# Peptides against a protein of PDB entry 2Q3Z: the designs that were tried, part 171

Target 1, 272 residues: chain A of PDB entry 2Q3Z
Amino acid sequence: YVLTQQGFIYQGSAKFIKNIPWNFGQFEDGILDICLILLDVNPKFLKNAGRDCSRRSSPVYVGRVVSGMVNCNDDQGVLLGRWDNNYGDGVSPMSWIGSVDILRRWKNHGCQRVKYGQCWVFAAVACTVLRCLGIPTRVVTNYNSAHDQNSNLLIEYFRNEFGEIQGDKSEMIWNFHCWVESWMTRPDLQPGYEGWQALDPTPQEKSEGTYCCGPVPVRAIKEGDLSTKYDAPFVFAEVNADVVDWIQQDDGSVHKSINRSLIVGLKISTKS
Target 2, 254 residues: chain A of PDB entry 2Q3Z as posed
Amino acid sequence: YVLTQQGFIYQGSAKFIKNIPWNFGQFQDGILDICLILLDVNPKFLKNAGRDCSRRSSPVYVGRVGSGMVNCNDDQGVLLGRWDNNYGDGVSPMSWIGSVDILRRWKNHGCQRVKYGQCWVFAAVACTVLRCLGIPTRVVTNYNSAHDSNLLIEYFRNSEMIWNFHCWVESWMTRPDLQPGYEGWQALDPTPQEKSEGTYCCGPVPVRAIKEGDLSTKYDAPFVFAEVNADVVDWIQKSINRSLIVGLKISTKS

## One batch from the design tools (peptide; made by RFdiffusion4, then SolubleMPNN)

Design b2_p25_6_s4 (from b2_p25_6, 14 letters changed)
Fold by OpenDDE base, seed 1:
Structure b2_p25_6_s4 (fold): chain B 272 residues (1-272), chain A 25 residues (1-25)
Amino acid sequence: as target 1 above (272 residues)
Amino acid sequence: SKFIRRTVLHRPDREDLVFEEEVET
């Protein structure tokens, strides 16, 4: 999980799994230096360099910083997300073939955000950075993933009397979502939560005021321990949430029409 | 009533990957 520079990113659907070749390139020339720059421009370093540097021995701390810095939200991060198929002023997320080009572009343009990324691009870049920093990391693809904005474990759709969806889709179900899992000990938690930790660099929700997610033990998610830091309810909802459709009547009353559990259809991780 | 729920795609260029389900209200 640290040595392999070339791999695959899994995409598609649960019924039709696809993959794309990806160059992680964590050992290519200059990539380590770029990863160190990424750490040195993070908000915590800018606020207190000594404190930030003293904490870089913790994979938990570094993982959380990297998850925040891979996206450009709230900081001088690497990638700008875009999903509206309007990529004319940048590079289509679908055009990337590796993390190296993205990281080099970011650095060479004075740490300006690279246009554009989506979930697998965010995950792949995070994977490269974490591997480069010596943290065993793999990309994970989950099919039928949810974005739960309010962490209530429900994906809620409001509809009018005609069945039309009302309002902005802040909560949504994706055909697939990608994030990373990193291997680390968790001395900050109770015993037994060492091992794979989920981190999500795709900007979705703020955690402690920053667009970042994790690390959270994969075991905690599996066991339903939603009290476990960081961001266990959110990550849990990405893999298992209830879908609730609400009907709003003219009088403003709202009633539940459907409640179904969204269960992970298939989870795939990189094998090397 | 029945409606189609369309899953948000991370691949706008791949219409063949559209995930839709029929939902009853």
Scores: peptide ipSAE 0.017, ipTM 0.411, DockQ to the pose 0.047; fails the geometry check
Fold by OpenDDE base, seed 5:
Structure b2_p25_6_s4 (fold): chain B 272 residues (1-272), chain A 25 residues (1-25)
Amino acid sequence: as target 1 above (272 residues)
Amino acid sequence: SKFIRRTVLHRPDREDLVFEEEVET
């Protein structure tokens, strides 16, 4: 989880799992320096360098900083996300074969955001940075397991004004999302939450004003302890399916009714 | 076969947090 430079990122679906080779390259020339630059341009350092540096011995602190800095939202972060298949002014997220090129591009262009990333790219770069900083880290892929468990990420029902289901069940096939898990102690929490911590560098929702996520103990997510910092409700939602009822009224208006489920997807972590 | 690479918060109340790309295998 620290020593391997070549690995795989799992993609595809629960039924059709595939992987792509990925060069994490945390020990390649100059990569450590780039990771240190990443820390030195983070908003917390710019606000109070002494305080930031004093906290860099904490993998909890560093993990949270890295999750925020891998995306360029709110800061001089590494990657700009894009999902609309319009990548002509950059590099397609699907074209990347490793973290090293991304990090070098970021540095060489004066810490300007690299175009473009998606979930696995964000996760892979975060994994490289965290490993480079000595934090055991793996990329995690969570698959929708709807095929086996009827646990779609989003199950949609259309209902009439009387609450009756109209037509057939519409299932959204959500295939996968990627994030990272890092091994660390959690002295800031009650005993027993040491171990794997989920971190998500993909910009989705702000946490404490910044697009970052985690670290949150994987154990807390498994046990449903949503009070556990950081961002337990968010990560819990990332691994669970939701049911949405769309209620159509006579006037043509559509209202949402949200039903929460505890259906967990298939999670696969890297072994190399 | 087609699959969707998704970056999503599984929050029905936050539809703006669904990012996806269709990929052919």
Scores: peptide ipSAE 0.025, ipTM 0.436, DockQ to the pose 0.053
Fold by OpenDDE base, seed 4:
Structure b2_p25_6_s4 (fold): chain B 272 residues (1-272), chain A 25 residues (1-25)
Amino acid sequence: as target 1 above (272 residues)
Amino acid sequence: SKFIRRTVLHRPDREDLVFEEEVET
């Protein structure tokens, strides 16, 4: 999980699983220096360098920083996300074959955001950075991945009277979503939550004012301990949310239907 | 300001869970 530089990222759908080769390249020339630059331009360092540096021995702290810095939403982060299939002013997310080129482009352009990323690109870059920093990390793919926007652990679809989904109001279930899991102890938690921790660098929801997610113990998610920091409810919803259909009638009334037959979540981790 | 966030979990395989937390705006 630290030494492997070449791997595969799982994509597609639960019914049609596919993968792409990916060069993580955490030991390639200059990559460690770029990872250190990433840490040195993070908002916490800029606010208080001494405090930030003193906390870099904590994989919990570093993991959370990296989760935020892989995206560019609130900072000088690495990647700009885009999902509208308009990539003419950058690089299509589907064109990337490794993390190294992305990180080098970011650094070489003065830490300017790289266009563009999607979930697997964010996850893969985060995986590279975390591995480079000595944190055992793997990319995780979750099929039928829910994006809970209102922290109710439900994926809510709004439908008109004809059953057509109102996309502007509806939450999303991705065909797949990628994030990372990192192995670390959790001295900040009760005993038993050491092991794999979920981190999500794809900008979806803010955590403590920043587009970052985790680390949260995979065990906590599995056991339904939603009080466990960080962001347990959000990550839990990605893999366990129920689906709710809100059907708007002609009279403006809204009817609720819980769809318990729709399976959310099929998690596959990379092997290394 | 602070508010209480109430998260409701509905699971087919478990009893419904309610989680409350204090959140700062």
Scores: peptide ipSAE 0.015, ipTM 0.473, DockQ to the pose 0.045
Fold by OpenDDE base, seed 3:
Structure b2_p25_6_s4 (fold): chain B 272 residues (1-272), chain A 25 residues (1-25)
Amino acid sequence: as target 1 above (272 residues)
Amino acid sequence: SKFIRRTVLHRPDREDLVFEEEVET
């Protein structure tokens, strides 16, 4: 997980799984230096360099910083996300074949955001950076991944009596979503939560005021311990959220219906 | 109006992960 430079990213859908080759390139020339620059431009370093540096021995701290810095939201991070198919002023997310070119572009342009990324690009770059920093990391793909914006562990759709969706769909289920899992001890938690930790660098929700996610123990998610730092409810919802249809009747009554047609969660971890 | 919202997680093995709350509309 630290030594592999070439791997695959799983994409597509649960029914039609695809993969692309990806060059992580964590040992290529200059990549480690770029990862260190990434740490040195993070908001916590800029606020208090001494405090930030003193905490870099903690993979928990570093993982959370990297999760925030791989996206350019709130900081001088690496990638700008875009999903509207308008990529003419940059590089299409689908065109990237590795993390190295992205990181080099970011550094060579004075740490300006690289256009553009989507979930697998964010995850792959985060994987490269974390591996460079000595943290065992793998890319994870989850099919039918839920984005819960209100942290209620549900994907809620409002429907009329005829089943027509009413209001704005703020919550959604992606065909697939990618994030990373990193191996680390969790001395900040109760015993037993060491091991794989989920981190999500795709800007979806703010955690403590920054677009970052994790680290959260994969075990905590599996066991349903939603009190565990960091962002357990959000990550849990990505893989376990129920889909609920709220059916409003003419009399103003609301009926809850579980939408069993939408299955959330099919996780695949990469071997490299 | 108030109604009871029952949250059911996709964990059939975990009956304790069912939450009920009063919701105002």
Scores: peptide ipSAE 0.022, ipTM 0.474, DockQ to the pose 0.128; fails the geometry check

Design b2_p25_7_s2 (from b2_p25_7, 14 letters changed)
Fold by OpenDDE base, seed 1:
Structure b2_p25_7_s2 (fold): chain B 272 residues (1-272), chain A 25 residues (1-25)
Amino acid sequence: as target 1 above (272 residues)
Amino acid sequence: MVPEKVKAIEEYQKKVKELAEKLLK
């Protein structure tokens, strides 16, 4: 979880699992320095450096900071999300092959947001940073599954005019979502919530005024303890997904046909 | 297609938020 520099990011669907090779590169030259810069430009440091630094020994605190700083929402974070297939003024999210290039670009351009990321890119960069900071972390891909009771992801199916599934033409692959899980104790919670904690750096909702998510105990999500900080209801919702059917017309146009809620159950994590 | 997808995502995010808010009450 900390030592592995190369791995795979799982994508696709429960029925068609794809993986892409990914260079996490947490031990490459200069990456630690970049991770430290990331901490030093976070809003909490800028507001009160002494308080921020005093809390950096807590993986709970650091995890939450990293979750917020991997996205550029509300801060000088690393990545700008984009999902509309218009990437001409940047790099397509699909073109990235590792976190190192992203982090170096961010630093080398004066901590300007890197264009562009999607969920797996956000997760992979967060994984690199957290590993670099000594926090055991894995990328998790949640696939939409009709059999599991706990997911809120958008699954897109493309159908022809006759309702036949034509395959996945979604450049926005919402058939899955990626986040990270980090191993840590939770002294801020009741006993039993130590272990894997979910963190989601993809900017979706604000938590305490910042686009960040977690850490929340994976156990709490499994047990339905939605009162557990941080962001248990949101993470629980991420595990329970909606399916959107798109109908492709003969002219190539695609229209939304049906929304249905599906329960997502298949999680694949990066090996240690 | 793309604009519609973006809207769908926004709607989904809204639903997630609403659900989260309900769960917090």
Scores: peptide ipSAE 0.252, ipTM 0.790, DockQ to the pose 0.076; fails the geometry check
Fold by OpenDDE base, seed 2:
Structure b2_p25_7_s2 (fold): chain B 272 residues (1-272), chain A 25 residues (1-25)
Amino acid sequence: as target 1 above (272 residues)
Amino acid sequence: MVPEKVKAIEEYQKKVKELAEKLLK
């Protein structure tokens, strides 16, 4: 979890699981320094450096900061999310192959937001940063139930920084979401909530005024303890909410389906 | 497809938010 620099991020659907190779690269030259810069430009540090630094011994605190700083919402964070397939002024989320390039670009451009990310990109960068900071972390992919293997399959064109379509069409099954889980104790909670904590760096909802999510004990979500900080109701909801499915048929036609039933997702985590 | 995809994501996020708010009550 801390030592693995190369791995896979799982994508696809519950019935058609695919993965992408990803270089986390937490031990690459300069990456730790970049992670420290990330901490030093966070809003809490800028407001009160002494207070922020005094709390960096807490993986709970650091995890929450990183969750907020991986996205550029509300701060000088790393990635700008975009989902509309208009990536001509940046890098397509689908073209990234590792966290190192993203982090280096961010730092080298004066901590300007990198264009662009989606859920797995946010999760992967968060995973790299947390691992760099000594927090055992894995990327988690949650799949919603699909009836067919090709459900929610979208053909997306990769575009480079010049807006050019890269020759390889990537089929992306959209019926998934990625976040990270970090191992930590929870002295701020009742006993028994130590272990894996969910953190979601994808900017979706504000938590205490910042686009961040977690840490929340995976156990709390599993047991339905939605009163547990942080953001248990949201994490529960993103796993169990109504799903909009985009089904691409073999003929290339795309159909929209809305499932309003509470669905327990299939979770797959990065191994080690 | 692109605009529709964005709309679907937004709708999903809305549903998540609504459910989260409901669960807080």
Scores: peptide ipSAE 0.232, ipTM 0.771, DockQ to the pose 0.049; fails the geometry check
Fold by OpenDDE base, seed 4:
Structure b2_p25_7_s2 (fold): chain B 272 residues (1-272), chain A 25 residues (1-25)
Amino acid sequence: as target 1 above (272 residues)
Amino acid sequence: MVPEKVKAIEEYQKKVKELAEKLLK
């Protein structure tokens, strides 16, 4: 989870899984330095450098900072999200093949936001950064079931760098979301919540005033413990859409986690 | 295709938000 530099990002739908090769490149020259710059330009460092630095030994703290800094919302973060297929003033999210080029562009342009990212790009960059910082991390793809969400299967065409539809109509069915899971202890929680923690760098909702999400124990989400920090209700909602999680391991093995709709007998006190 | 994609994303985000809000009550 730290050592693998090459991998795949899973995309498509639950019925039509596609993967793209991705260069995470966490050990390439200069990437660690860029990750350290990312930490040094985060709002918490700018507010109080000593306090921020003292907390960098905590993967919980670092994970939360990285989830916020991979997107450029409200800070000097790495990527600007765009979903309207108007990428003429930047790079199409679908054209990226690795995190290294994105991070180098960000640094080389004075920490200006890179145009553009979508969920898998955000997740992949976050994965690279977290791995660079010694936190075991993997990209997770969540596929929405076509059955329950009358969400029109959106077919996306991959375009080359020139905006040309590459003839292999790799019609990507867009019915998925990507985030990351990081392995860490949770001394800030009750015993038993060590292990995989969900983090989402895609700017969807604000957590404590910043576009960041997690870390939250995957176990807590599976068990329906929505009281656990951070952002358990939001991540629970992301996951419990009829979702197939595809987890790529360091060895390239893919594990399918069918989160069956846990009829979490959460006494959701339906306030009737 | 673009408007439909944006709409789908917005609808998904809305559903997630609504569900999260329900879970917090």
Scores: peptide ipSAE 0.151, ipTM 0.717, DockQ to the pose 0.064; fails the geometry check
Fold by OpenDDE base, seed 3:
Structure b2_p25_7_s2 (fold): chain B 272 residues (1-272), chain A 25 residues (1-25)
Amino acid sequence: as target 1 above (272 residues)
Amino acid sequence: MVPEKVKAIEEYQKKVKELAEKLLK
């Protein structure tokens, strides 16, 4: 999880699992320096450098900083998210094949946000940074399937006027979501919550005023301890599926209906 | 469909937030 530079990111759907080769490249030249720059431009450092630096020995602290800094929301973070298929002024999220190019672009352009990212890109970059900083980390993909009623962020289905599913957007990005899990102790929590911690660098909601998420013990989520910091209720909620039904009428018009399912989807982690 | 999809995502995020807030109570 720390030493592996090459890997795969799982995409697609539960029924049609896709994987893409990804170069994490945490040991490539200059990447460590870039990761350190990322820490040095974070809002907490800018507010109080001494305090920030003193806390960098904590993987909990660093993980939370990285989850916020991988996205450019509210700070000088790495990636700008975009989901509207308008990527002409940047790089399509689907074009990236590794974290190294993204991080180098960010640094080389004066820590300006790189255009563009989506969930797997955010997760992959976070994975690179965390690994580079010595935190064992893996990318996790959550899938949904219409047949299995598994959960995801947003699942789109096409239905006829009778509510019958005609098809799903299995190739669409929102049939899966990616985040990272990092291995760390949790001395800030009660005993038993050491191990894998979920972190989500995709900007979705603010946590304590910043677009960041986690770390939260995977165990806490599994056991339903939603009082556990950080962001346990959100992490629990984000893996629950809203199903967007696109009802196509005979005239070709499309109507949207949103249904919620509170079922945890199929989770697949990257191999080491 | 793209603009409508984006709106749907925003609506979902709102719902997730609301759910999270509810779960905290």
Scores: peptide ipSAE 0.069, ipTM 0.685, DockQ to the pose 0.077

Design b2_p25_7_s3 (from b2_p25_7, 16 letters changed)
Fold by OpenDDE base, seed 4:
Structure b2_p25_7_s3 (fold): chain B 272 residues (1-272), chain A 25 residues (1-25)
Amino acid sequence: as target 1 above (272 residues)
Amino acid sequence: MVPEKVKKIEEVEKLRKELAEKLKE
């Protein structure tokens, strides 16, 4: 989980799983230097270098910084997201085959944003950076299934608050989304939340004013503890919008988990 | 023409945001 190796990014749908080969890091030493530059250009370092550096021993702190810095929103981050199929002024997200080229381009162009990324690209780059910084990390692909609509909490919530979904439900749900899970202790939380923590570097929502997400204990999400930091309600929504989680490990192994919808919170408890 | 992926992203992001806000209450 720490070693930079070749692997796969899982894509497609729950029924039609596909993968692409991905170079998480061929040149570990050079990539580590770039990862340190990434830390040294983060907004917290620029504001107070001593305070930022003193906190870099915390994987919780570093994970949150990396989640924000992999995207270029709000800062000198690595990747610009784009989904409209207009990639002529950059590189198509679908053409990337590894994190190394992306990170080198970013550094070599004076920490200018690389065009372009989507969820798996953000996740893969975050995975590389976190591994280089000594944090065990894996890419997670979350799939929806059109056949398991009744277990999708997001759809059930939509029905309750907004009425029936207009149009085909399959058009309202992502085929897949990617983020990362990192292994760390959580001394900032109650006992029992050590282990895998979800982090999402894809810029979707702001957390404490920055486009970042997590770390949040995977256990907390599974148990419906949405009060725990960071961003538990958002990650809960991501996980329960889809049915199947596929986890890519350093050795190329893949693990499957199925998350069932939880009835949590005042509004959700009344869902039909 | 908006790609299918873009349509899905916009709709899911909207729903996830709304759900997340409701779950904070």
Scores: peptide ipSAE 0.023, ipTM 0.580, DockQ to the pose 0.046
Fold by OpenDDE base, seed 3:
Structure b2_p25_7_s3 (fold): chain B 272 residues (1-272), chain A 25 residues (1-25)
Amino acid sequence: as target 1 above (272 residues)
Amino acid sequence: MVPEKVKKIEEVEKLRKELAEKLKE
């Protein structure tokens, strides 16, 4: 998990799994230095450098910082998310083939946000950074998850008046979501929550005022312990998707029906 | 004492409500 520089990111749908090759490149020249710069420009460092540095021995603390700093929301973070297919002033999220180019662009342009990322790009960059910092990390893809511009975790279907699915889903809705899992101890929690921790660097919801998510024990999510810090309810919702049906009537009117059934996603982890 | 199961459901329902409100915008 720390030593592998080349890998695959799983995409597509549960029925049609696709993968893309990805260069994580955590040992390439200058990447570690860039990861350290990322820590040194985080809001907590800027507020109190001594306190921030004293906490960098905690993978819990570092993981949460990295989750926030991989996205550029609310800080000098790495990537700007975009989902509207308008990428003309940057790089299409689908064009990236590795984390190294993204991190180098960010650093070389004075820590300006790189355009653009989506969930797998955010996850892959976070994976690289965390690995550089010595935290065992893997990219996770969950199928039957939805992500749109509003970061809703709802799968939207268009249906006719008879309840039959019509048309293609909006290009802005993905049938998968990517985040990372990092191996760490959780001395801040009750015993038994050591091991894989979910972190999501995709800017979706604010946690304690910042677009970050986790770390939360994968075990807590599995057992339904939603009181566990950090962001257990949110991560639980990422693993489970709600379905929104758009019903089009003959008059062209569209009605929204929310099916509150939780659809359990298919989670695939990268192999070490 | 709200049963642990009920607390879990309430938290999920809260998230669903928040998502539903975002979808109205």
Scores: peptide ipSAE 0.016, ipTM 0.369, DockQ to the pose 0.060
Fold by OpenDDE base, seed 5:
Structure b2_p25_7_s3 (fold): chain B 272 residues (1-272), chain A 25 residues (1-25)
Amino acid sequence: as target 1 above (272 residues)
Amino acid sequence: MVPEKVKKIEEVEKLRKELAEKLKE
């Protein structure tokens, strides 16, 4: 998981699994330096450098920082998300073939956000950064099985603050979602939650004021322990929720309303 | 190219209907 530079990202649907080749390139020249810059421009470092640096020995802390910094929401993060098919002023999310070009572009343009990313791009960049920092990480794809009895159709409704569906926003059914899982101990939790931790760098909801998600033990999600930090209810919903209502606030913040119908999606991870 | 995640509204409506029918089951 740390040593593999070339891999595949799984996409498509549960019935029609596709993969794309991806260059993670965590050992390519200058990538480590870029990952360190990413840490040095994070809001926690800017607020208190000494405190931030003292916590970088914790993969839990670093994972959470990286989850927030891979997206450019609320900070000088790497990628701007876009889903409206209007990519003329940047690069289409579908055009990327690796994390290295994205990270180099980000650095070379003075840590300006790179246009554009979607879930697999966010996940892939996060995977590169985490691997570069010595954290075993894999990309995970969750398929919404629309045609199986347990079809998780993630229908994203953008609602305004009044609960009104904004009619002009293209109803996006996500056939799949990508995030990362990182291997770490959880000394901040009860025993037994060591192992794979879910992290989601795609900007979806704010966690403690920042668009980040996790780490949360995969075991906690599997066992339904939604009290486990961080963001267990959100990740549980990503894995199990059929319908996610997005409430967009006037400040541009998006909140998920979790509907009660929990159907288990098909999860595929990159093999080592 | 429509992002693989963006289905046409018509396809979404069809899937919603199918899901709703299955859930009543």
Scores: peptide ipSAE 0.015, ipTM 0.401, DockQ to the pose 0.051
Fold by OpenDDE base, seed 2:
Order: C-alpha cells, then structure tokens, then sequence
Structure b2_p25_7_s3 (fold): chain B 272 residues (1-272), chain A 25 residues (1-25)
C-alpha cells in the first residue's frame, strides 16, 4: 500500500470488470518534492503556514488537504475534471497511464491545473500523493450491483401509468466511481474507527467550503454511523445506489420520481 | 451551452447531494 509503485485501477461494470495498469510512481525522482509543493500551495498553508505545518503530522489533516488539492476546484490543485468528451485542449482522462506524468506536468507549468481528469485519475493521483507522504492508501472502485451496468448511485426503472415496471435501465454516466481508502488512526473519533478511511478527491460536493471528501471510517459507513466526520452521509451515498423511477404517462411524458431504496454497490479495493 | 453529458453529471451530483442531505436528517 505504500511501497507498490505499479498497480491496477478497476473500471468497467459490475458484470464486466476491467482494469488498467497504472504507474503510481510515488518513489520516482522529484515526486516527493511535488507532493511537498502540493502541501505548500494549499489554501490552509497560504492562510497560515505555521498552523498548516503544525497539523501535517496528522494523517487525517493531510488526507483532507490532499483530497482537496488533487482537484483544482477552489485552489491551485492538480487536475481539472471533465466528462463531456471534449479534451482537445488537454489530455483525455483515458490517455493517462500513471500519476507521475500528471504531477510533473502540474509542477512544470507553475502548479496550473492539468487537463483532464475523471474519477479514477483523481483517485490514482491522490493515491500516489498519500503513499508518497507515507500514508498507506489504495484505490477503490465501486460498481452499481443492481441489474447490470449503469450507475454508481442511480438505478433507473421505467414504470407505466399504473406503476408497473416496464423495464430497468441505467443510463447514468458513472457505471463506476473511484476513490481512495487510507489507513490511519482516528484520535478525533471514538475508539474503533481506526483503519481504512474513505477519501474522495473527485470534485462532487463541498465539505466545509472546499471540494474535498473525508476521511471517514469505512467502518462507520458499514455500520451506518452517518454522524461520523468527515462527510459520512456523502460517502454512504457513494457506496449505496438510489433508485430513480421514470414514470411514463399516457401522453408520452416522462416524470422522474426518486424512490430512495438504497442498494449497496459492489466495492472492489486494490490489494497493492 | 452545457453538453448533455455534463448536464447528466450535474444531475447526478444534484441527486447525490439530495440523498446526502436526506441521510443527515
């Protein structure tokens, strides 16, 4: 989890799991320096360097900073997310084969955002940075486990006017989602929440005003303790799919109803 | 004009937020 520089990122669907080789490269030349630069350009450091530095001994604090800095939202972070297939002014998220090139590009261009990332790219870069900083970290992929293929969070059912299911279809963009889990103690929580902590560097929701997520104990998510900091409800929602009912009326109009039946996704963690 | 794909992403993000908010209740 710290020593492995090469690994796999799981992609695809629950039925058709794919993996891509990824060079994490946390021990390659200059990568540690880049990770330190990442810490030194974070908003908390810029606001109060002494306070930020005093907290860098905490993997909880560092994990949260890294989660925010891997994306370029709100700061001089590493990656700009894009999902619309318009990558002509950058690099397609699908073209990346490792974190090293991304981090080097970021540094070499004066900490300008690298174009472009998606969930697995964000997760992989976060994994590299966290490993480089001595925090055991793995990439996690969550698949929608319900009825084939289509979304990490939404299962779409089509219903007729009588509420009868006409079919199930998930056309949502995210047939999978990636984040990281980091091993750390949680002295800021009650005993028993040490171990794997979920962190999500993909910019999705703001936590305390910044696009960051976690760390939250994986145990808390499994036990349904949604009061646990940080961002337990959000991570719980990432692991569990919501059901969206599309009701087709006689006139052909389709109405969206969210039926909040939680379906647990299939989570796969890297072993390296 | 936001591409349809981006709109779908925003919709998913919105739904995630709504779900997260409900789970806080």
Amino acid sequence: as target 1 above (272 residues)
Amino acid sequence: MVPEKVKKIEEVEKLRKELAEKLKE
Scores: peptide ipSAE 0.023, ipTM 0.534, DockQ to the pose 0.050; fails the geometry check

